Peptides against a protein of PDB entry 3NZW. Designs and how they scored, part 163

Target 1, 212 residues: chain A of PDB entry 3NZW
Amino acid sequence: TTTLAFRFQGGIIVAVDSRATAGNWVASQTVKKVIEINPFLLGTMAGGAADCQFWETWLGSQCRLHELREKERISVAAASKILSNLVYQYKGAGLSMGTMICGYTRKEGPTIYYVDSDGTRLKGDIFCVGSGQTFAYGVLDSNYKWDLSVEDALYLGKRSILAAAHRDAYSGGSVNLYHVTEDGWIYHGNHDVGELFWKVKEEEGSFNNVIG
Target 2, 222 residues: chain B of PDB entry 3NZW
Amino acid sequence: QFNPYGDNGGTILGIAGEDFAVLAGDTRNITDYSINSRYEPKVFDCGDNIVMSANGFAADGDALVKRFKNSVKWYHFDHNDKKLSINSAARNIQHLLYGKRFFPYYVHTIIAGLDEDGKGAVYSFDPVGSYEREQCRAGGAAASLIMPFLDNQVNFKNQYEPGTNGKVKKPLKYLSVEEVIKLVRDSFTSATERHIQVGDGLEILIVTKDGVRKEFYELKRD

## One batch from the design tools (peptide; made by RFdiffusion4, then SolubleMPNN)

Design b2_p21_8_s2 (from b2_p21_8, 9 letters changed)
Fold by OpenDDE base, seed 2:
Structure b2_p21_8_s2 (fold): chain B 212 residues (1-212), chain C 222 residues (1-222), chain A 21 residues (1-21)
Amino acid sequence: as target 1 above (212 residues)
Amino acid sequence: as target 2 above (222 residues)
Amino acid sequence: SEEIAKLEAQAKEAAKPWSFN
């Protein structure tokens, strides 16, 4: 798995691969590693697919309950804290979760929290999470600027996942790309890694370790 | 170390069509190298036009299917006999599976039916309840043999339009029920030849708007 | 972060062949 999220002047970019594995077996190439919690809040999943999918879906329900009770959208801080508190209750039970809770509220602006199954909760501007994270960071950190255009930021997110998919055997399938703005998240499509690889290679003159 | 899980072998396969879905399974039940039964159905009509199979440890599979069938009954009771949708069924099954997260059902679960738009739907589950809607899925002993075949024949992976020098992928299209049944039969026939835990019989459940139809085919018995 | 990558790698190594990661 490779997931990433980063803040920039235009909001948040979220990009994830779509490969699921069971050991050396590619279980799926089409997994949705972004859970759309609400129109303004995304969760990403790395680690155990069931743990992430189950608890982030549960989180969605908790967020909706908050909205109904408080008559306002839950903050990204509060949503991430709910998840963090939950997984902390299961500490040592063997949950495997590396998640990012990404969203926009009027109070917080664009916000990213990293939450893992160890109970770690971190607020930050840039996170790559998963087995391919180091490959994604290599591209992302090298090209990241706060002042990126939306187009460049989207490309950078996509390109960083592509780099991870190229080097990490456990990442691949496709890139699912999101842009989170003040108006909510926008889905920017599913990009097949195979097609994307050749396109990027041709356009950039990159990936020269692969002869076409 | 004590292993609470058995492995009863077998293989299951789901394929979604445009207005139908198919869920198939062999009827062999095995322990180690001993055939327990040559006809033990593992694909079930659960009502509401939902078919289900949970392949792996048969005791866990049967328990899970039974619990799901009970959930369907409770759903009808609580919701004035409202039909359970396939997506709601998938969510329910996730909860059943994840409810045993720390002592999982040792099964690969597949359900098939029609979505609310009348389109074929296949959902697959890992033992702990992660699920995905897919066009096709193989599970069980021969899944590693069948799934690549399905990728090629259902999803047209690695197929290109003739004369395009490999530049244009074969377009995705729905298969007819006859084509799907043929693919299922070919898959299981091939799997039976290469895997000892697959054989004896093939039961295919076909879900359409008109209900669930069952077909049975003999497989190799060696 | 490193621990999750390590846990994911370890979970991929230790992943009971039955769970998807």
Scores: peptide ipSAE 0.275, ipTM 0.813, DockQ to the pose 0.128; fails the geometry check
Fold by OpenDDE base, seed 5:
Structure b2_p21_8_s2 (fold): chain B 212 residues (1-212), chain C 222 residues (1-222), chain A 21 residues (1-21)
Amino acid sequence: as target 1 above (212 residues)
Amino acid sequence: as target 2 above (222 residues)
Amino acid sequence: SEEIAKLEAQAKEAAKPWSFN
């Protein structure tokens, strides 16, 4: 798995691969590693697919209950804290979760929290999470700046996942791309890694370790 | 080391069509190299036009299917005989599986039916309840033999339009029920030849708007 | 995060119990 999220002047970019594995077996190439919690809040999945899918879906229900009770959208801080508190209760039980809770509220603006099964909860501007995270960071950190255009930011997110998919055997399939703004998240499509690789190689003159 | 799990072998396969879905399984039940039964059905009609199989450790599979069938009954009771949708069924099964997260059902679960738009639907689950809607899925002993074949024949992976020098992928299209049944039969016939835990019989459940029908085919018995 | 990557790598080795990671 490779997931990433970063803040920039235009909001948040979220990009994830779609490969699931069971050891050396590619179980799926089409896994949705972003959970759309609400129109303004996304969760990403790395680690155990069931743990992430179950608890982030549960989180969605908790967020909805908050909205019903409080008559306002839950904050990204509160949503991430709910998840963090939950996984902390299961500490040592063997949950495997590396998640980013990404969203926008009027109070917080664009916000990213990292939450893992060890009970770590971090607010930050840039996170890459999964077995391909180091490959994604290599591209992302080298090209990141706050003042990226939306177009450049979307491309950078996509390109960083592509780099990870190229080098990490456990990442691949496609890139699912999101842009989170004050008006909510926008899905920017599913990009097949095979097609994307050749396109990027041609356009950038990159990936010269592969002969086309 | 104490292993509470058995492995009863077998293979299951789901394929979604345009207005139908198929869930198939062999009828062999085995422990190690000993055939326990040559006819032990593992694909079940659960009501509400939902078919289910949980392949792996048969005791766990049977328990899970029974629990789901009970969940369907309770759903009707609580919701004035409302039909359980396939997506709601998938969510229910996730909860059943994840409820045993720390002592999982040792099964690969597949359900098939029609979605709310009348389109064929297949959902597959890992032992702890992660699930995905897919066009096709193989599970069990011969899944590694069948799944690549399904990728090629259902999802048209690595197929290109003739004369395009591999630049244009073969377009996705739905298969007919006859084409799907043929693919299922070919898959299981091939798997039986290469895997000792697959054989004896093939039971196919076909879900349409008119309900569930069953077909049975003999497989090799050696 | 690195520990999750390691745990994912280890879980990928240890998860011969069929779980999707």
Scores: peptide ipSAE 0.229, ipTM 0.807, DockQ to the pose 0.131
Fold by OpenDDE base, seed 3:
Structure b2_p21_8_s2 (fold): chain B 212 residues (1-212), chain C 222 residues (1-222), chain A 21 residues (1-21)
Amino acid sequence: as target 1 above (212 residues)
Amino acid sequence: as target 2 above (222 residues)
Amino acid sequence: SEEIAKLEAQAKEAAKPWSFN
C-alpha cells in the first residue's frame, strides 16, 4: 500500500493505490483505500483492510451522530480523536491501521491527521503511509511547494503514488485521486498504473531504468 | 499441534452481468485426500434475491450462512418485510465476520445479487470482513488458477484490438448469461483437472429480476 | 483461557486478512 495526503494553497490532495495482497498473492487491484466519511471528510487505509474499513465506517457513523446532536459538522480534530481513542482501547489486541483523516472545516481550514493502531495521532501538512511510503516521499518532498497550482498538486500526488507503485511490489493497480476544498472533496478519477506509467514516461522522459 | 480449523477444499466463483449475477461452486467436500461428499452444496439462496457462499472450513461456512439467513429474518421483522438490498447485506456480513475478528471464520465469502438499479452485483469478503464489489471473483482451493482466467475473460486483461499493435485495449462489455455459464463451466472443468479438491459436481445459482435459478453440471469424479 | 488464546493466535496466523501493504 501507498497512501499520501498533503496540504497546499488550494486545499488537500489525497492519493492512494488500489492493490490488496495476501502474502505474495495479489488479492485485488481495485480496492478503494479511501473511505468517504462525509462530503467534507476522507479517511485513508493502510495495514489491515478489514480493520481500516470497519473502524473508518464506524467513524462515519460517529461523525453523523455528532452532526445530529451538535447541529454542526464534526471537526477534523474531533473525528481523528474519536478514531485515535478507539484504537487506543484495542492497543495490544493486534489491530493494524495506518490512517489519515483529511478534511476541511471553516474553523480549522484544510486539516490532516495521521492516526495509527499504536495510538499515535499527529497533525501535519504532508504524510505518506504504507509499504511504499518512502518511495512516495522521495518524489513528493522533492517537488512539494505550498504555492502549487491545483493541477500541479493533483499531478504531484498521482506521480508520487506512481513512483511507489513502480518500486513497491505491494503497491499498484491504480491511483485514486482526491482534491479536498472548503466545498468538500472532489474525486479526480481512477488512473491505471500501467497506462499512467507509459504516459508519464513519454511525457517526462522519466523511468529510464525501463527500456521500452 | 491442535488446529481449530479444517480445510474442506472446494472452489466458488461469482460473476456479475448487466442484469444478472451468477454464483457457482463445486459440490466436493474433502478433508486432506479423503472425499467426504461428492454432493455437498455450498451456494445458498438466502432470500431477497441474494445468494451466498462461504468457502474454506465448512463448519465455519455453514455457521456464517445460518447467521446471515437469521439476520435476513430479523431485518424483515424490524423493517416491515422490507427487502434487504445487496449493499446492506454486504454490510451485515462484514459485521458478522468482524464480530469474530480475533477468532475469524476461516472462509472466503462471496455474495451475488442485483443492486438497487437492477444491475448484477458480486461482493467478496476476506475472513475478517473487508469487502469489495467486483465484476468477478474466484474463491477457495483453485482460486489462484481461476482468477487469472477471469481477469482475462471477464475483464479482458491483456487483450488488445487486432491490428492496433497492442495500443488499443479490448473494450469492456457485459457478458450474456450464456457466455458467463460457459466461462463458469470451463473454469471448473479446468480447475478439476489440476486440483484434487475440486470436482464431482458444479452448482450454479443465477440471480435475475425474476428470482434465483439453479443449474447443475457434472464434473470429473476422480 | 490459555487454550482460547492459543486458538486465537493460530486463527490470526491462519486467517490473515487481505493486507493494504
Scores: peptide ipSAE 0.263, ipTM 0.806, DockQ to the pose 0.255; fails the geometry check
Fold by OpenDDE base, seed 1:
Structure b2_p21_8_s2 (fold): chain B 212 residues (1-212), chain C 222 residues (1-222), chain A 21 residues (1-21)
Amino acid sequence: as target 1 above (212 residues)
Amino acid sequence: as target 2 above (222 residues)
Amino acid sequence: SEEIAKLEAQAKEAAKPWSFN
């Protein structure tokens, strides 16, 4: 798995691969590693797919309950804290989760929290999570700027996942791309890694380790 | 060491068509190298035009299917006989599986039916309840043999239009029910030849708007 | 993050043939 999220002047980019594996077996190439918690909040999945899918969907229910009770959308801080508290209660039970909770509230602005099954909860501007994270960071960190255009930011997210998919055997399939704004998340499509690779190689002159 | 799980082998296969879905399974039940039964059905009509199989440890599979069938009954009771949608069924099954997260059902679960638009739907689950809607999925002993074949024949992976020098992929299209049944039969026939835990019989449940139809085919009994 | 990557790799190796990681 390779997931990433980063903050920039235009909000948040979230990009993830779609490969699931069971050891050396590619279980799926089409897994949705972004959980649409609500129209304003995204969760990402790394580690155990069931753990992430179950608890992030549960989180969505908790967020809805908050909205009903408080008559306001839950903050990204509070949503991530709910999840963090939950996984902490299961500490040592064997949950495997590396998640990013991403959203844009008027109060917080664009916000990303990393939450894992060890009980770590971190607020930050840039996270890459999964077995391919180091490959994604290599591209993302080298090209990241706060002042990226939305177009450039989307491309950078996509390109970083592509780099990870190229080097990490546990990452691949396609890139699912999201842009999170104050008005909610916008899905920016599914990008097949095979097609994307050749396109990027041609346009950038990159991936020269692969002969065309 | 005490192992609470058995492995009863077998293989299951789901394929979604345009306006139908199929879920197939062999009827062999085995423990290690000993055939327990040559006819033990593992694909079930659960009502509401939903078919289900949970392949792996048969005791867990049967328990899960029974729980789901009961869930369907309760859903009807609570919602004035409203039909359970396939997506809601998938969600329910996730809860059943994840409810045993720390002592999982040792099964690969697949359900098939029609979505709310009348399109074929196949959902697959891991033992702890992660699920995905797919066009096709193989599960069980011969899944590793069948799934690549399905990628090629259902999803047209690595197929290109003639004369394009591999530049244009073969376009995706729905398969007819006859084509799907043929693929299922070919898949199980081939799996039977290469895997000892697959054989004896093939039961195919076909879901259409008109209901569930069952077909049975003999497989090799060696 | 690195720990999750390691855990994910370990989970993938230890996963049952049909477990998604």
Scores: peptide ipSAE 0.274, ipTM 0.806, DockQ to the pose 0.151

Design b2_p21_8_s3 (from b2_p21_8, 11 letters changed)
Fold by OpenDDE base, seed 1:
Structure b2_p21_8_s3 (fold): chain B 212 residues (1-212), chain C 222 residues (1-222), chain A 21 residues (1-21)
Amino acid sequence: as target 1 above (212 residues)
Amino acid sequence: as target 2 above (222 residues)
Amino acid sequence: SAEVAELLAKAKEAAKPWSFN
């Protein structure tokens, strides 16, 4: 798995691969590793598929309850804290989760929290999470700047996942791409890695280790 | 020595069509190298046009299916006999599976039916309740043999239009029920030849708007 | 017991739950 999120002048980019594995078996190439909690809040999934799906769906319910009770959307800080508190209660039980809670509220602006099953909760501007994270960071960190255009930021997110999919055996399938703004998240499609690879190679003149 | 799980082998396969879905399973039940039964159905009509199979440890599979059937019954009681949608069924099954997260049902679960738009739907579950809607899925002992075949024949993976130098993928299209049944039969006959835990009989449940139909085919009995 | 818990954990792993590694 490779998931990433980063803040920039235009909001947040979230990009994830779509491969699920069971040991050496590729269980699926089409899994959705982003949960759309609400129109302004996303969760990413790495680790145990069921753990992530179950608890992030539960988180969505908690966020909705907050909205109903408080008549205001939950903050990214509070949403991430709910999840963090939950996984901490299960600490040592064997949950496997590496998540990013990404959203935009008027109070917080664009916000990313990393939350894992070890009880770590971190606020930050850039996170890559999963077995392919180091490959994604290699591309992302080399090209990241706050002043990226939305187009360049989207491309950078997509390109970073592509790099990880190329080098990490546990990452692949497709890239699901999101842009989060104050007006909510925008889904920027599913990009098959097989097609995307050749396109990027041609356009950039990159991936010269692969003969076309 | 203590082992809470058995493995009864077998294989299951789901394929969604445009306006139908198929869930198939062999009828062999085995422990190690001993055939317990040559006809033990593992694909069930659960009502509301939902078919279900939980393949792996048969005791766990049967327990899960029974719990789901009860869930359907209670859903009707609570919602004035409202039909349970396939997506709601999938969510329910996730909760059943994840409720035993720390002592899982040792099964690969597949359900099939029609979505609310009348389109074929197949949902697959891991032992702890992760799930995905897919066009096709194989589960059980011979899943590794069948799934690549389904990728090629249902999803047309690695197929290209002739004369395009591999630049144009074969377009996705729905298969007819006859084509799907043929693929299922070919899959299971092939799996039977290569896997000892698959054989004896093939039961296919076909879900359409008109209900659930069953078909049975003999497999190799060796 | 710890032994049973470990056995169950191994059995779960053998069931090959899906992972987003």
Scores: peptide ipSAE 0.383, ipTM 0.806, DockQ to the pose 0.284; fails the geometry check
Fold by OpenDDE base, seed 3:
Structure b2_p21_8_s3 (fold): chain B 212 residues (1-212), chain C 222 residues (1-222), chain A 21 residues (1-21)
Amino acid sequence: as target 1 above (212 residues)
Amino acid sequence: as target 2 above (222 residues)
Amino acid sequence: SAEVAELLAKAKEAAKPWSFN
């Protein structure tokens, strides 16, 4: 798995691969590793598939309850804290989760929190999470600037996942791409890694380790 | 060393069509090298036009299916006989599976039916309740033999339009019920030839707007 | 018991749950 999120002048980019594995078996190439909690809030999934799906879905329900009770959308800080508190209660039980809670509120602006099953909760501008994270960071850190255009930021997110999919056997399938703004998240499609690889290789003259 | 799980072998297969879905399973039940039964159905009509199979350890599979059937009854009671949608069924099954997160049901679960738009739907589950809606899924002993075949024949993976020099993928299209049944039969006949835990009989449940139909075919009995 | 917990942990590994590794 490779998931990433980063803040820039235009909001947040979120990009994830779509491969699930069971040991050496590719269980699926089409899984959704982003949950759309509400129109302004996303969660990403790495680790145990069921742990992530179950608890991030539960988180979505808690966020909706907050909205109903308080008549205001939950903050990214509060949403991430709910999840963090939950996984902390299960510490040592064997949950496996590496998540990013990404969203926009008027109070916070564009915000990213990392939350894992060890109880770590971090606010930051750039995170890559999963077995392919180091490959994604290699591309992302080398090209990241706060002043990226939306187009360049979307491409950078997509390109970083592609690099990880190329080098990490546990990452692949497709890239799901999101842009989060003050108006909410926008889905920027599903990009098959096979097609994307050849396109990028041709356009950039990259991936010269592959002949063809 | 104590092992709480058995493996009863077998294989299951789901394929979604445009306005139908199919869930099929062989009828062989085995322990190690001993055939326990040549006809033990593992695909079930659960009501509300939902068919279900949980393949692996048969005791766990049967328990899970029974719990789901009970959930359907309770849903009707609580919601004035409202039909359970396939997506709600999938969520319910996730909770059943994840409720045993620390002592999982040793099964690969597949359900099939129609979505709220009348389109064919197949959902697959891991033992702890992760799930995905897909066009096709194989589960059980011969899943590793069948799934690549389904990728090629249902999802048209690695197929290209003739004369395009491999640049244009074969377009995705729905298969007819007849095409799906043929693929299911070919999958199971092929799997039976190469896997000792698959054989004897093939039961196919076809879900349409008109209800659930069953078909049965003989497989090799060696 | 700790023994039962260990057996269950091994059984979980054998179940091969899907992973987003």
Scores: peptide ipSAE 0.393, ipTM 0.815, DockQ to the pose 0.273; fails the geometry check
Fold by OpenDDE base, seed 2:
Structure b2_p21_8_s3 (fold): chain B 212 residues (1-212), chain C 222 residues (1-222), chain A 21 residues (1-21)
Amino acid sequence: as target 1 above (212 residues)
Amino acid sequence: as target 2 above (222 residues)
Amino acid sequence: SAEVAELLAKAKEAAKPWSFN
């Protein structure tokens, strides 16, 4: 798995692969590793598929309950804290989760929290999470700047996942791409890694380690 | 060493069509190298036009299916006989599976039915309740033999239009019920040839707007 | 018991749940 999120002048980019594995078996190439909690809040999934799906779906329910009770959207800080508190209660039980809670509120602006099953909760501007994270960081850190255009930021997110999919055996399938703004998240499509690889290779003259 | 889980073998397969879905399973039940039964159905009509199979440890599978069937009954009681949608069924099954997260049901679960738009739907589950809606899924002993075949024949993976030098993929299209049944039969006949835990019989449940029909085919009994 | 937990952990690994590694 490779998931990433980063803040920039235009909001947040979220990009994830779509491969699930069971040991050496590719269980799926089409898994959605982003949960759309609400129009302004996303959760990413790495680790145990069921742990992530179950608890992030539960988180979505808690976020909705907050909205109903408080008549306002939950903050990214509060949403991430709910999840963090939950997984901390299960610390040592064997949950496996590496998640990013990404969203926008008027109070916080564009915000990313990393939350894992160890109870770690970190606010930050850039996170890559999963077995392919180091590959994604290699591309992302090399090209990241706050002043990226939306187009360049989207491309960078997509390109970073592609790099990870190329090098990490546990990442692949497709790239799901999101842009989070003040107006909410925008889905920027599903990009098949195979097609994307050849396109990027041709356009950039990159991936010269592959003869094509 | 004590193992709380058995493995009863077998294989299951789901394929969604445009306006139908198919869930198939062999009828062999084994323990180790011994055939316990040559006809033990593992695909069930659960009502509300939902078919379900939980393949792996049969005791766990049966327990899960029973719990789901009970859940359907309770749903009807609580919601004035409202039909349970396939997506809601999938969510319910996730909760059933994840409720035993620390002592999982040792099964691969597949359900099939029609979505709210009348389109074929197949949902697959891991032992702890992760799930995905897919066009096709194989589960069980011969899943590794069948799934790549389904990728090629249902999802047209690695198929290209002739004369395009591999640049144009074969377009996705829905398969007819007859084509799907053929693929299912070919999958199971092939799996039976290569896997000792698959054989004896093939039961296919076909879900349409008109309900669930069953087909049965003999497989090798060796 | 720790032994049961270890057995369950091994059983879980044997079940090969899906992973987003």
Scores: peptide ipSAE 0.391, ipTM 0.814, DockQ to the pose 0.274; fails the geometry check
Fold by OpenDDE base, seed 4:
Structure b2_p21_8_s3 (fold): chain B 212 residues (1-212), chain C 222 residues (1-222), chain A 21 residues (1-21)
Amino acid sequence: as target 1 above (212 residues)
Amino acid sequence: as target 2 above (222 residues)
Amino acid sequence: SAEVAELLAKAKEAAKPWSFN
């Protein structure tokens, strides 16, 4: 898995691969590693598929309950804290989760929290999470600027996942791309890694280690 | 050392069509190298036009299917005989599986039916309840032999339009029920030749708007 | 019991969820 999220002047970019693995077996190439919690809040999944899918879906229910009770959308801080508190209760039970809670509220603006099964909860501007995270960081850190255009930011997110998909055997399939704004998240499509690789290679003159 | 799990072998396969879905399974039940039964059905009509199979350890599979059937019954009681949708069934099964997260059901679960738009739907589950809607899935002993074939024949992976020098993929299209049944039969026949845990019989459940029908085919009885 | 814990450990190893690695 490779997931990433970063803040920039235009909001948040979220990009994830779609490969699921069971050891050396490619279980799926089409896994949705972004959970759409509400129109303004996304969760990302890395680690155990069931752990992430189950608990982030549960988180969605808790966020909806908050909205019903408080008559306002839950903050990204509060949503991430609910998840963090839950996984902390299971500490040592063997949950495997590396998640990012990404969203926009009027109070917080664009916000990213990292939450993992060790009980870590971090607020930040840039996170890459998964086995391919170091490959993604290599591209992302080299090209990241706060002042990126929305187009350039979307491309950078996509391109960083592509780099990870190329080098990490546990990442691949496709890139799912999201842009989070004050008006909510926007889905920017599913990009097959095979097609995307050749396109990027041709357009950039990159991936010169691959002859063909 | 005591192992709480057995492996009863077998293979299951789901394929979604446009207005139908298929869930198939062989009827072989084994333990190690001993055939326990040559006809032990593992694909079940659960009501509400939902078919289910949980392949792996048969005791866990039977327990899970029984629990799901009970869930369907209770859903009707609680919701004035409302039909359980396939997506709601998938969510329910996730909770059944994840409820045993720390001592999982040793099964690969597949369900098939029609979605709320009348389109064919196949959902697959890992042992702890992660799930995905897919056009096709193989599970069980010969899944590694069948799944690549399904990728090629259902999803047209690595197929290109003739004369395009591999630049244009073969367009996705739905398969007919006859084409799907042929693929299922070819898959199981091929798997039976190469895997000792697959054989004896093939039971295919076909879900349409008119209900569930069953087809049976003989496999190699080796 | 230690035996149950070991069985559960083996069960977890055998029933590895599809991992988003």
Scores: peptide ipSAE 0.230, ipTM 0.799, DockQ to the pose 0.254; fails the geometry check

